# Ledger of designs, part 14: peptides against a protein of PDB entry 2FGR

Target 1, 331 residues: chain A of PDB entry 2FGR
Amino acid sequence: SSVTLFGIVDTNVAYVNKDAAGDSRYGLGTSGASTSRLGLRGTEDLGGGLKAGFWLEGEIFGDDGNASGFNFKRRSTVSLSGNFGEVRLGRDLVPTSQKLTSYDLFSATGIGPFMGFRNWAAGQGADDNGIRANNLISYYTPNFGGFNAGFGYAFDEKQTIGTADSVGRYIGGYVAYDNGPLSASLGLAQQKTAVGGLATDRDEITLGASYNFGVAKLSGLLQQTKFKRDIGGDIKTNSYMLGASAPVGGVGEVKLQYALYDQKAIDSKAHQITLGYVHNLSKRTALYGNLAFLKNKDASTLGLQAKGVYAGGVQAGESQTGVQVGIRHAF

## One batch from the design tools (peptide; aimed at target 1 L5)

Design b1_p11_8_s3 (made by RFdiffusion4, then SolubleMPNN; from b1_p11_8, 8 letters changed)
Fold by OpenDDE base, seed 4:
Parts: C-alpha cells; sequence; structure tokens
Structure b1_p11_8_s3 (fold): chain B 331 residues (1-331), chain A 11 residues (1-11)
C-alpha cells in the first residue's frame, strides 16, 4: 500500500477593472494557473491485477489560509481498478467534466478558462455547474487502441428544493478517442436540479477535440447547456471555445483562448479572450500571467473568475478586463 | 513525476 501527500499552492495578484458597480477590484487571489489543493492518495495492490485506491483532495485558499475551512470537496473517492478499468465511489469530477474540461488550455481555473460548465439558470443545486457531484459512482474504461469512455451516476438521495424532489441526481458519460497527438470526446449529461423552486433538468452536450502539433497545440470545445424548466421555458446556452498553446524557449508556455457564450434565454452573447503565459522556474515552481478580456453584449452580465478578488458579474453589456500575476508551486 | 502528474490534472 502507498500513500502520497501532494498539493499545489497557487496565489496571485489579480485585478479586474469592473465589478457589478462598475468599480475596479484588486488584491490577492488564488488558483490563477492551477487550482490550489491539498490531497492524499494511495493504492493497494490486491493481486491478480486488482487494485484498491483512495483519493482525498480539497481546495487551498492561500490568501486567507482556508479561513472558511478545509474539506475534500474536490475529490473524496475510493476505487477499484484492474483490467476492467476503474470504479470510483465518492464525490468527484463527473465523467463529462473530467474529460471535456481537459480541452481547456487554462486548466478550468483563473480568469482564462472556458466557462461553459456553469450554472446558467440560477439553479439551486449545489453542483449546477456540471463539474462535480456528490454521491457519485463513476466508471472509466481502459483505453482500447485510443477509445475510452466514462460513465457516472449520482444519487439524489431524495434531496428536495421547493417542489423539486430529485435534486442532485446526475447521469452522464463520455466517449473518447485519445491516441498520440489527437484527442476527441463527446459528452452527455443530465442533472436534476431546481430553478425557482421548480424541478429543472440540466442537460449538457459537449464536444471537445485537441491536436498537439509539437510546436503548438490546438484545442476546441462545443457545448450546449439547457436548463429545462416546466415553467418559463428552457434556458439554453451555446458555448464555443478555441485555443492554442505553444512552448516558449523550453521554459515557458504561451496560451491564447477565445470563447463565445451565446445565452439564448436573454438573447445575449459574451466574448472572452485570454492570453496567458507560464514561466517554469523549475519542474515544481512557475510564474504566470493571465490577461483576459470579457465583452458582454446586451443583457449579458458575465464576469471573469478572479477567485479571491472578484468573481461576480458586471453590469449588462459591460466589458471587463482582468489580470492575474502569480506563483504556482507544486509538491 | 508525481508532481507532473498532479499538475496535469484538471483543476
Amino acid sequence: as target 1 above (331 residues)
Amino acid sequence: SEVEEVLKRIA
């Protein structure tokens, strides 16, 4: 049996030029390049190709020393794995997000990431962004000549919000092809939630692909999210992302990513463009900078996610510029 | 390395 302690501390100075009041915000933020985390994991060989595993991981907030506490909400799983693949029990990334967020060149954190995995409808469920789930059972296949898949089911455990009685139920999965420089995936998910106290289905379809040319990597996402409400009609968002990254001088990486969020319910679009640079001081320590521009049109109020500084929205139709400069250290 | 593996994981 093995036990490994691991983590990342990522802290930055961040600035956004507009909050909901039109004022600038700045300060010390977290998780600009990678989500800060502390975790324990381990594996036990049970013989015959069967292994048991555990994974406990929580987010670290370096700006305040986890003043709000520490938990293992990032992942808290026990697993069995073997030739059949891996079965996980416990809170984790849902299979769809685990796979499809991998195409995000900004590692699903900071001010630059694809923001499609979002609670677009003021859903009242705890995980209505479609990223993680409680009470989750997941299964991941081995890779068969590039082909792989993952499936998950989360129990609602009769959680109710308002008149909704199945809040937190998740069912979803992906199919993928991962071989050499190519990755492509299709994910489907449905989550039960509530909006305005009424039962709502969050349906999600995501297509992702990337290709590593060696000198550069291209990545893309296409996503549709629908909050299907019995009353008030569907809240649909189509999200698109295209990104490129390239190594620089053997010690750096530059990233450029564009995303479009077509928010159908409000007939409004938001455009996000982010330039990022990571400078590796070592294998474990990096400096980074992100520059993001978010343009909201019409009724759109999206804000960049400068965690620890400001992650709220802006006024309708306003643009927001964000900067993060920070240190990432892994152990 | 273990560190590299951690860094490669989704946030």
Scores: peptide ipSAE 0.022, ipTM 0.598, DockQ to the pose 0.056; fails the geometry check
OpenDDE base, seeds 1, 2, 3, 5: peptide ipSAE 0.010, 0.019, 0.019, 0.015; ipTM 0.545, 0.560, 0.653, 0.541; seeds 1, 2, 3, 5 fail the geometry check

Design b1_p11_8_s4 (made by RFdiffusion4, then SolubleMPNN; from b1_p11_8, 6 letters changed)
Fold by OpenDDE base, seed 3:
Structure b1_p11_8_s4 (fold): chain B 331 residues (1-331), chain A 11 residues (1-11)
Amino acid sequence: as target 1 above (331 residues)
Amino acid sequence: DEYLAVLERIK
């Protein structure tokens, strides 16, 4: 049996040139390269190839010392694993998010990530971005000659918002092929939520693929998110991503990623392009810089996620430029 | 090794 204490402290200086009022924001932000976290995990060998595990992990906010408190909302699972794969009980990344965000070269973190996993419709559920779920049971298969899969179900526990029932129910999964330099996946998910106090289904389909050429890696995502409302019509977003990364001088990595968010309900597009660099000072410590440009067209109001500084929207049709420069330390 | 494994975690 083992217990490991682990974590990351990632803090940056960040700037965005536009907020909702058209003014610049700058200051000390968090989680620009990796999400800052504190966790405990452990494993017990039960014999016969069976293992028990636990994982408790919460987010750290270095800029304010966790002024809003600490919790284990990143992950709080107990598990059994063996030749059959792994079963997890507890709050975690949902299987679709866990797999399909792996194609995001910015690891779903900072100002550069693919932002498709989002609450596009002012959904009132706690996890309407499709990333995590409460009351979750997950199962992950072993890798069979490249083929693997994950499935999840989250209980709603009769949670209601307005007239909406079954709020928080999740069902979803992915199938994938991971072999050598190639990865490809298809994910499907549905969450029950509410918009304006009315029952709404958040449906999500995502395709991802990557190929590592050694000298560079290419990665891509195709996603459709649809908030299906009984009244007012569906809120649909088609999101696209293409990225490339390459090692630099054996101690660094450069990343370039483009994303397009076609927001059908407002007939408006947003274009995101991000350049990132990570410089490894050691196996545990890195310096990093991100430069992101977000162009909103027409009625689009998307903003870059400079956590700890400004993560809100901008005025319709405005462009936003963001910069993060920081230190990441793992322990 | 273990520290790098932590870095591989997303969001």
Scores: peptide ipSAE 0.019, ipTM 0.568, DockQ to the pose 0.058
OpenDDE base, seeds 1, 2, 4, 5: peptide ipSAE 0.016, 0.022, 0.016, 0.015; ipTM 0.570, 0.579, 0.548, 0.581; seeds 2, 4 fail the geometry check

## One batch from the design tools (peptide; aimed at target 1 F331)

Design b1_p12_1 (made by RFdiffusion4)
Pose (drawn by RFdiffusion4):
Structure b1_p12_1 (pose): chain A 331 residues (1-331), chain P 12 residues (1-12)
Amino acid sequence: as target 1 above (331 residues)
Amino acid sequence: FPDVYPSDFSNT
């Protein structure tokens, strides 16, 4: 049995060459290499291989001292685990995002990550990016011979927005194979939401795979996200990503990731290339840099996610360049 | 409290 207080402070200077008005922005931001966080967790041995766990974790914003207030919105769970796997109750990453975001070499944070888990259709639900859910129950199997799976159901509790009376419902899961160097997963999920007050399903299918050669690792993601309005119409986005990472000189790591976002509703594509470097001063402390280029075509207005500096959109068809340089410290 | 490193953290 144990109890652990832990966290990460990841703070950076960041710059983007344009915002929605076309002006550059620079400043002090956060979470460029790993999401800054503070948390408490524990594991209690109940005997017979059965364990009880808890986990409370919230995001830290070092640039403004969590000016909007601290919370445990990253994870707030209690669980039982054993030879049967693990059951968790509480807000957390849903199984599809928990497993599939592991294929993103930029840890789903900073200006470099895969942007597929986002609210493509301006859905009105609390978590229309498909990442986390309130009122979540999840089951995770053990890994037997490499095979493993996860399932989750989040209650809507009759949350109503317009014609949608089940906003926030999540049903989803994944199947996967993980043997150390090789990992592959298929995730499928549906959420209930509303767009402009009209009931809408958010359907998501995601495939991810990676192989770690030791001298380098190759990783990729494919995703279709479809917001399907009950009365008709849909906003569909296909997202693609391929990346590679390699250790450099003991202590160092280089990462490169290319992504494409095909936004069918506006018949427009965006392409992104991101180069990253991590220099470890210790196991706990790293300096890092990220350089990204995002090219929007046609009506696309996607922007790089320089958290704490600028994470909005850009003018239609514009290209945007961004940089982050910072320090990550885990404790 | 046990040691905790960046590798002990999940994405996002």

Design b1_p12_1_s1 (made by RFdiffusion4, then SolubleMPNN; from b1_p12_1, 7 letters changed)
Fold by OpenDDE base, seed 1:
Structure b1_p12_1_s1 (fold): chain B 331 residues (1-331), chain A 12 residues (1-12)
Amino acid sequence: as target 1 above (331 residues)
Amino acid sequence: TPEVTPDDFPPA
């Protein structure tokens, strides 16, 4: 059996040129290249190819020392694994987000990531971004000649909001082909939630693919998120991402990623472009810089996620520029 | 090396 303490401390200086009032914000932010975290994990060999596992992980906010507290909301699982794959019990990434966010070249953090996994409809459920779930059972298959899959179900436990029942129920999964330089995946999910106290289904479909050419990697995402409200029209967003990364001088990586968020309910688009650079000082320590530009059109009010500095929206139709420069250390 | 896990995005 083993128990491992692990973590990342990622802290940056961040700037955005516009907030909701049109003013600049700057300061010390967190999680610009990787989410800062503290965790415990371990495995026990049970014999016969069966293993038990646990994973406890919480977010670290280095700018304020976790003034709001610490928890294991990132992951709190116990698992069994073997030739059959892995079964997990507990709060975790839902299978769809776990697989499909792997195509994001910015690792779903900082000002550069794909922002499609979002609560587009002011959903009242705690996890209406489609990233994680409470009360989750997950199963992940082995890899069979490149083919693999993951499935998950989260119990609602009769959670209600307003007149909505079954809030927090998740069902979803993905199928994937991972073979050498190629990865491709299709994910489907439905989550029960509430909008304005009324029952709403959050439906999600995501297609992802990447190819590693050695000298560069290309990655892409196609996503549709639809909040199907019991009363009122659907709130639909089509999100697209295309990115490229390349190693630089054996010690660095440059990344360029574009995303488009077509917000159908407000007939408005947002365009995001991000340039990132990571410089490895060691296997565990890196310097990084991100430069992002977000252009909102029409009624769109999206903002870059400069965690710890400013993660709110901007005025409708406004553009926002963001910068992060920081240190990432893993232990 | 710790697994890279996504951040949570706030509601719109």
Scores: peptide ipSAE 0.023, ipTM 0.639, DockQ to the pose 0.098
OpenDDE base, seeds 2, 3, 4, 5: peptide ipSAE 0.021, 0.021, 0.020, 0.023; ipTM 0.631, 0.591, 0.593, 0.615; seed 3 fails the geometry check

Design b1_p12_1_s2 (made by RFdiffusion4, then SolubleMPNN; from b1_p12_1, 7 letters changed)
Fold by OpenDDE base, seed 1:
Structure b1_p12_1_s2 (fold): chain B 331 residues (1-331), chain A 12 residues (1-12)
Amino acid sequence: as target 1 above (331 residues)
Amino acid sequence: SPEVTPDDFPPA
């Protein structure tokens, strides 16, 4: 049996030129290149090709030393794995987010990531961004000639909000083809939640693909998120992403990513473009810089996620520029 | 190296 302590401390200086009042914000932020984390994991060989595993992981906030506390809300799983694949029990990434966020060249953190996995409707469920779930059972297949899949179900445990009685129920999964330089996936998910105290289904469809040309990688996402409310119109967002990355001089990586968020309920679009650079000082330590532009149109109020500095919205139709420069250290 | 896991996004 092995137990591994692991983590990442990622801290940056961040700036955004506009907050909700139109004022700039700047300071020390976290998780600009990778989410800062502390975790424990291990495996036990049970013989016959069967293994037990555990994974406990929580977020680290280096700017304030986790003043609000520490928990294992990133992942808290026990698992069995073997020739049949892997079964996980416990809070984790839902299978759809685990697979489909892998196409995000900014690793789903900082000011540059694809922001489609979002609570677009002021959903009252704890995980209405579609990223993780409590009370989750997940199954991941082996890879069969490139083909693989993952499935998950989360119990609502009769959680109620207002008149909604199945809040937190998740069902979803993906199918994928991963072969050499090519990856492609389709994900489908539904979560039960509440909006304004009324039952709402959060439906999500995501397509992802990437191709590694050696000299560069291209990656793309197509997503539709729909909050289907019992009363009132659907809140639908179509999100698109296209990105490219390339190694630089054997020690660095440059990234460019564009995303479009077509927010149908407010008939408004937001455009995000991010340039990133990572410079590896070692296998464990990197310097990085991100430059992001977010252009809101019409009634759109989206803001860049400069965690620890400012992650709120801006005024309707305003543009926001963000910068992060930081250090990432893995242990 | 730890697996890269997504961050959480706040509500709109």
Scores: peptide ipSAE 0.022, ipTM 0.638, DockQ to the pose 0.098
OpenDDE base, seeds 2, 3, 4, 5: peptide ipSAE 0.020, 0.021, 0.020, 0.022; ipTM 0.626, 0.599, 0.589, 0.619

Design b1_p12_1_s3 (made by RFdiffusion4, then SolubleMPNN; from b1_p12_1, 8 letters changed)
Fold by OpenDDE base, seed 5:
Structure b1_p12_1_s3 (fold): chain B 331 residues (1-331), chain A 12 residues (1-12)
Amino acid sequence: as target 1 above (331 residues)
Amino acid sequence: MPEVTIDDFEPA
């Protein structure tokens, strides 16, 4: 059997020009290019092409040394894999997020990522952003001529909030085609949650695609998230993303990504545009910079996710500018 | 004891 220790420490200086009070925030932030993490993983060959695996991964906060503690909430799985694919038991990325976030050129991290995977409705469930789930069973197929799929089910374990039962139940999956320069995926998910103590279904549909032209990569996402409430009507957000990345000088990468969040329940849009640059000093170490603009319209209050500095909202209809400059080191 | 190795990081 093998055990691999791995991790990333990504720390930055970050600035946003507006918080909820209209004041600037700045300081040392985390996870601007990649989410900082510490993990262990390993496999055991069981013979006959069957393998057992484990994966334990937690987030690292380099700015404060994990003052709030360390856990394995990123992933804590045991698995069996073989010619049939992989079955995982434990907290993990849900299959939909695992696949569809891969089209985000900012890796779901920092001030530039696609923010569609969000709790749009003040859902009271722990993972109402649709990213991870507790008590998850996942299955991932092998890749067959490009075609692959993933499915997941998370047990609610009779969790209740208010009058809502089955809170935390997840069912979802994706189908994908991954072949050479092309990737395309469709994901569907439903999660049981509560809003205002009332049963709510979080329905999600996401389409993603990317194409690597060699000289540049294009990537896109189309998503609808709908919190189906018994009272007050549905809270629906349509999110769109289009991004491009290109290698620069053999050691760098430039990224440009635009996202639109059409928040139907408040009839308000937010526009996000981010320019990023990564400069590889080595295979494991990079410098990076991100510049993001978020334009809220009407009642929209979205904020850039400058983790460790400020990740809250802004005043309705206000725009926010964010900057991150940092170091990413992988080990 | 299992052998402990450091991950060979591949940039995305």
Scores: peptide ipSAE 0.060, ipTM 0.798, DockQ to the pose 0.154
OpenDDE base, seeds 1, 2, 3, 4: peptide ipSAE 0.047, 0.052, 0.019, 0.035; ipTM 0.780, 0.786, 0.539, 0.737

Design b1_p12_1_s4 (made by RFdiffusion4, then SolubleMPNN; from b1_p12_1, 8 letters changed)
Fold by OpenDDE base, seed 4:
Structure b1_p12_1_s4 (fold): chain B 331 residues (1-331), chain A 12 residues (1-12)
Amino acid sequence: as target 1 above (331 residues)
Amino acid sequence: TPEVTIDDFPPA
């Protein structure tokens, strides 16, 4: 059996020009290029092509030294794997997010990521962003000539919020084709939650694709989220993303990503554009910079996610500019 | 006891 200790410490200086009061915020933030983490993982060969595995991973907050504590909320799984694929038991990325966030050129973190995987409806469930789930069973197929799939079910364990039952139940999966430079995926998920103490279904459909041309990579996402409420009507958001990345000078990578969030319940759009650069000082250490612009229209109040500095909203119809400059170190 | 190693390239 093997046990691997691994991690990333990613810390930045971040600035946003507007908070909810219209004031600027700046300071030391975390996870601008990759989510800072500490993890343990290992495998045991059980013979006959069967392996046991474990994975324990928690987020690191380098700005305050994890003052709120450390946990394994990123992933806490035990697994069996073999020719049949992999079965995982425990908290993890849900299959839909695990696959479909892979098309985000900003690694689902910092001020540049695709923000479609979000709690759009003030859902009261712990994971109403559709990213992870507690009490999760997941299954991932092998890759069969490019074709692969993942499925997951999370138990609600009779969790209630207000009059809502089954809170935290997840069912979802994806189908994908991953072959050479091409990746394409379709994901479907439903999560049970509550909004205003009332039962709500968070339905999600996501299409993703990427192509690596060698000189550049293109990536795209199309997503619809619906918080289907028994009372008050659906809260629907259509999210779109298109991004490109390219290597620069053998030691750098430039990224440009655009996203549109069409928030139907408030008839309001938000536009996000982010320019990122990563400069590799080594295989493990990089400097990076992100510049993001978020334009809210009408009643939209979205804010850039400058973790550790400011991740809240802005005033309706306001634009926000964000900057992150940081160090990422992997070990 | 399992061998403990450091992974220079943690998965994304």
Scores: peptide ipSAE 0.032, ipTM 0.731, DockQ to the pose 0.207
OpenDDE base, seeds 1, 2, 3, 5: peptide ipSAE 0.019, 0.023, 0.025, 0.019; ipTM 0.603, 0.673, 0.650, 0.649; seed 1 fails the geometry check

Design b1_p12_2 (made by RFdiffusion4)
Pose (drawn by RFdiffusion4):
Structure b1_p12_2 (pose): chain A 331 residues (1-331), chain P 12 residues (1-12)
Amino acid sequence: as target 1 above (331 residues)
Amino acid sequence: DLATVLAVLAMI
């Protein structure tokens, strides 16, 4: 048995060459290499291989001292685990995002990550980016011979917005194969939401794969996200990503990632290329840099996510360049 | 680690 208090402070200076008005922005931001966090977790051995666990974790914003208030919105779970796998109760990453975001070489944070888990349709639910859910129960199988799976159900509790009386419901899961160097997963999920007050399903299918050659790792993601309005109409987005990472000189790591976002509702594409470098001063402390270029075509207005500096959109069809340089310290 | 934790808590 054990109890652990832990966290990460990841702060950076960041710059984007344009915002929604076309002006540059720079400042002190956060979470460029790993999401800053503070948390408490524990595992209690109950005998016979059965364990009870808890996990409370919230995001840290070092640039403003968590000015909006600290919370445990990253994860707030209690669990039982054993030879049967693990059951968790509480807010957490849903199984589809927990497994599939592991294929993103930029740890789903900073200006470089895969942007597929986002609210493409301005859905009105609390978690229309498909990442986390309130009122979540999840089951995770053991890994037998490489095969593993995860399933989750989140209760809507009759949350009502317009014609949607089940806002926030999540049903989803994944199947996967993980043997160390090879990993592949297929995730499928549906959430209930509303768009402009009209009931809408958020359907998501995601495939991810990676192979770690040791001298380098190749990773990729494919995703379709469809917001399908009950009375008709849909906002569909296909997202693609291929990336590679390699260790450089012991202590160093280089990463490169290319992504394409095909936004069918506006018949527009956006392309992104991101180069990253991580220099480890220790196992707990790293300096890092990220450089990203995002090209919007036609009506696309996507912007780089320089958390704490600027994470809004840009003018239609504009290209945007961003940089982050910072320090990550885990404790 | 303790110093870091205390610094983070003070910050909050």

Design b1_p12_2_s1 (made by RFdiffusion4, then SolubleMPNN; from b1_p12_2, 6 letters changed)
Fold by OpenDDE base, seed 5:
Structure b1_p12_2_s1 (fold): chain B 331 residues (1-331), chain A 12 residues (1-12)
Amino acid sequence: as target 1 above (331 residues)
Amino acid sequence: DAEVLEAVLASI
């Protein structure tokens, strides 16, 4: 058996020019280029091509030393793997998010990421962003000539909120083609939640694709999220992303990403554009900078996710500019 | 090692 300790400490100086009051926020933030984490993982060969695995991973907050505590909410799985693929038991990324967030050039973190994986409806479930689930069983196929898939089911355990039953039940999966420079995926998910104490279905469809041209990578996402409510109609968001990255000078990477969030329930759009740069000082240490601009229209109140500094909304129709400059270290 | 970083980065 092997046991590996691993982690990332990513800490930045962050600034946003507007909060919910219209005031600037600045300070030390976390997870600007990669989510800061501490993890333990291991594998045991059981013979016959069968392996057992475990993975325990929690988020690190380098700005406050994990003042709110440490947990394994990022991943807490036991696995069996072999020629059949991998079965996982425990809290993890749901298969849809695990695959479809891989097209985000900002690694689903900092002020630049695709924000489509969100609780758009004030859902009362713990994971109404569609990213992770408790009580999850996941299955991942092997790669068959580029084709792969993942499926997941999370038990609700009769969790109730108000009159809503089955809260936290997830069912979802993806199909993908991953071969050399090309990746393409379709993900479908449904999660049971509550909004205003009433049963609500969070339906998600996501398409992702990327191509690595060597000199540059292009990546795209198309997502629709619907919170299907019995009263007040559906809360629908269509999210779009297009990004490019390119290596710079053999030690750097530049990233440019645009996203559009078409929030149908409020007939309001938000536009996000982010420029990022990563400078590798080593295989483990990088400097980075992100510059993001978020333009809300009409009733849109979206804010950039400057984790540890300010991740709240802004006033309706207001624009926000954010900056992060930081150090990422992996161990 | 780069593989550990890539495996950790791929688990984001």
Scores: peptide ipSAE 0.017, ipTM 0.488, DockQ to the pose 0.059
OpenDDE base, seeds 1, 2, 3, 4: peptide ipSAE 0.017, 0.014, 0.014, 0.005; ipTM 0.496, 0.468, 0.408, 0.349

Design b1_p12_2_s2 (made by RFdiffusion4, then SolubleMPNN; from b1_p12_2, 6 letters changed)
Fold by OpenDDE base, seed 5:
Structure b1_p12_2_s2 (fold): chain B 331 residues (1-331), chain A 12 residues (1-12)
Amino acid sequence: as target 1 above (331 residues)
Amino acid sequence: DQEVLDAVLAQI
């Protein structure tokens, strides 16, 4: 058996020009280019092409030294893998988020990411952003000529909120084609939650694609998230993303990403545009900078996710500008 | 290990 300790410490100076009061926020933030983490993983060869695995991973907050504690909420899995693929037991990324966030050029972190994987409806479940689940069983196929898939089921364990039963039940999966420069995927998920103490289904459909032209990569996402409520009607958001990245000078990468969040329940749109740059000082250490602009329309109150500084909303119809400049180190 | 590093960097 082998055990590997691994991690990322990513810490930045961040600024946003508006909070919920209209005031500027600035300070030391976390996870601007990659989510800061500490993990343990290992494998055991069981013979016959069968392997056992474990993975334990928690988030690191370099600005406060994990003042709220440390946990393995990022991943806590045991697995069996072989020619049949991989079965995982435990908290993890749900298959849909694990695959479809791979098209986000900002790695689902900092002020630039695709924010479609969100709790759009004040859902009362712990994971109503559709990113992770407790009590998860996942299966991942091998790659067969580019074709691959992942499926997951999370047990609710009879968790209740108000009159809602089955809270935290997840069922979902993706199908994908990954071959050379091309990646394309379709993800479908349903999660049971509560809104206002009433049973609510969080339905998600996501399409992703990317193509690497060598000189540049293009990436796109199309998502619909729908919180189906018995009272007050459905909360539907259509989210769109288009991004490009290009290598610069052999040691840098520039990224440009646009996203649109069409929030149907409030008939309001938000537009996000982010310019990012990563400068690799080594294979493990990078400097980075992000510049993001978020334009809310009408009743939209979305804020940029400057984790550790300000991740709240803004006033309705307000625009927010954010900056992050930081260091990422991987070990 | 580069494979370990790439796998860690590729995950959100």
Scores: peptide ipSAE 0.364, ipTM 0.915, DockQ to the pose 0.059
OpenDDE base, seeds 1, 2, 3, 4: peptide ipSAE 0.323, 0.335, 0.324, 0.316; ipTM 0.901, 0.907, 0.902, 0.899

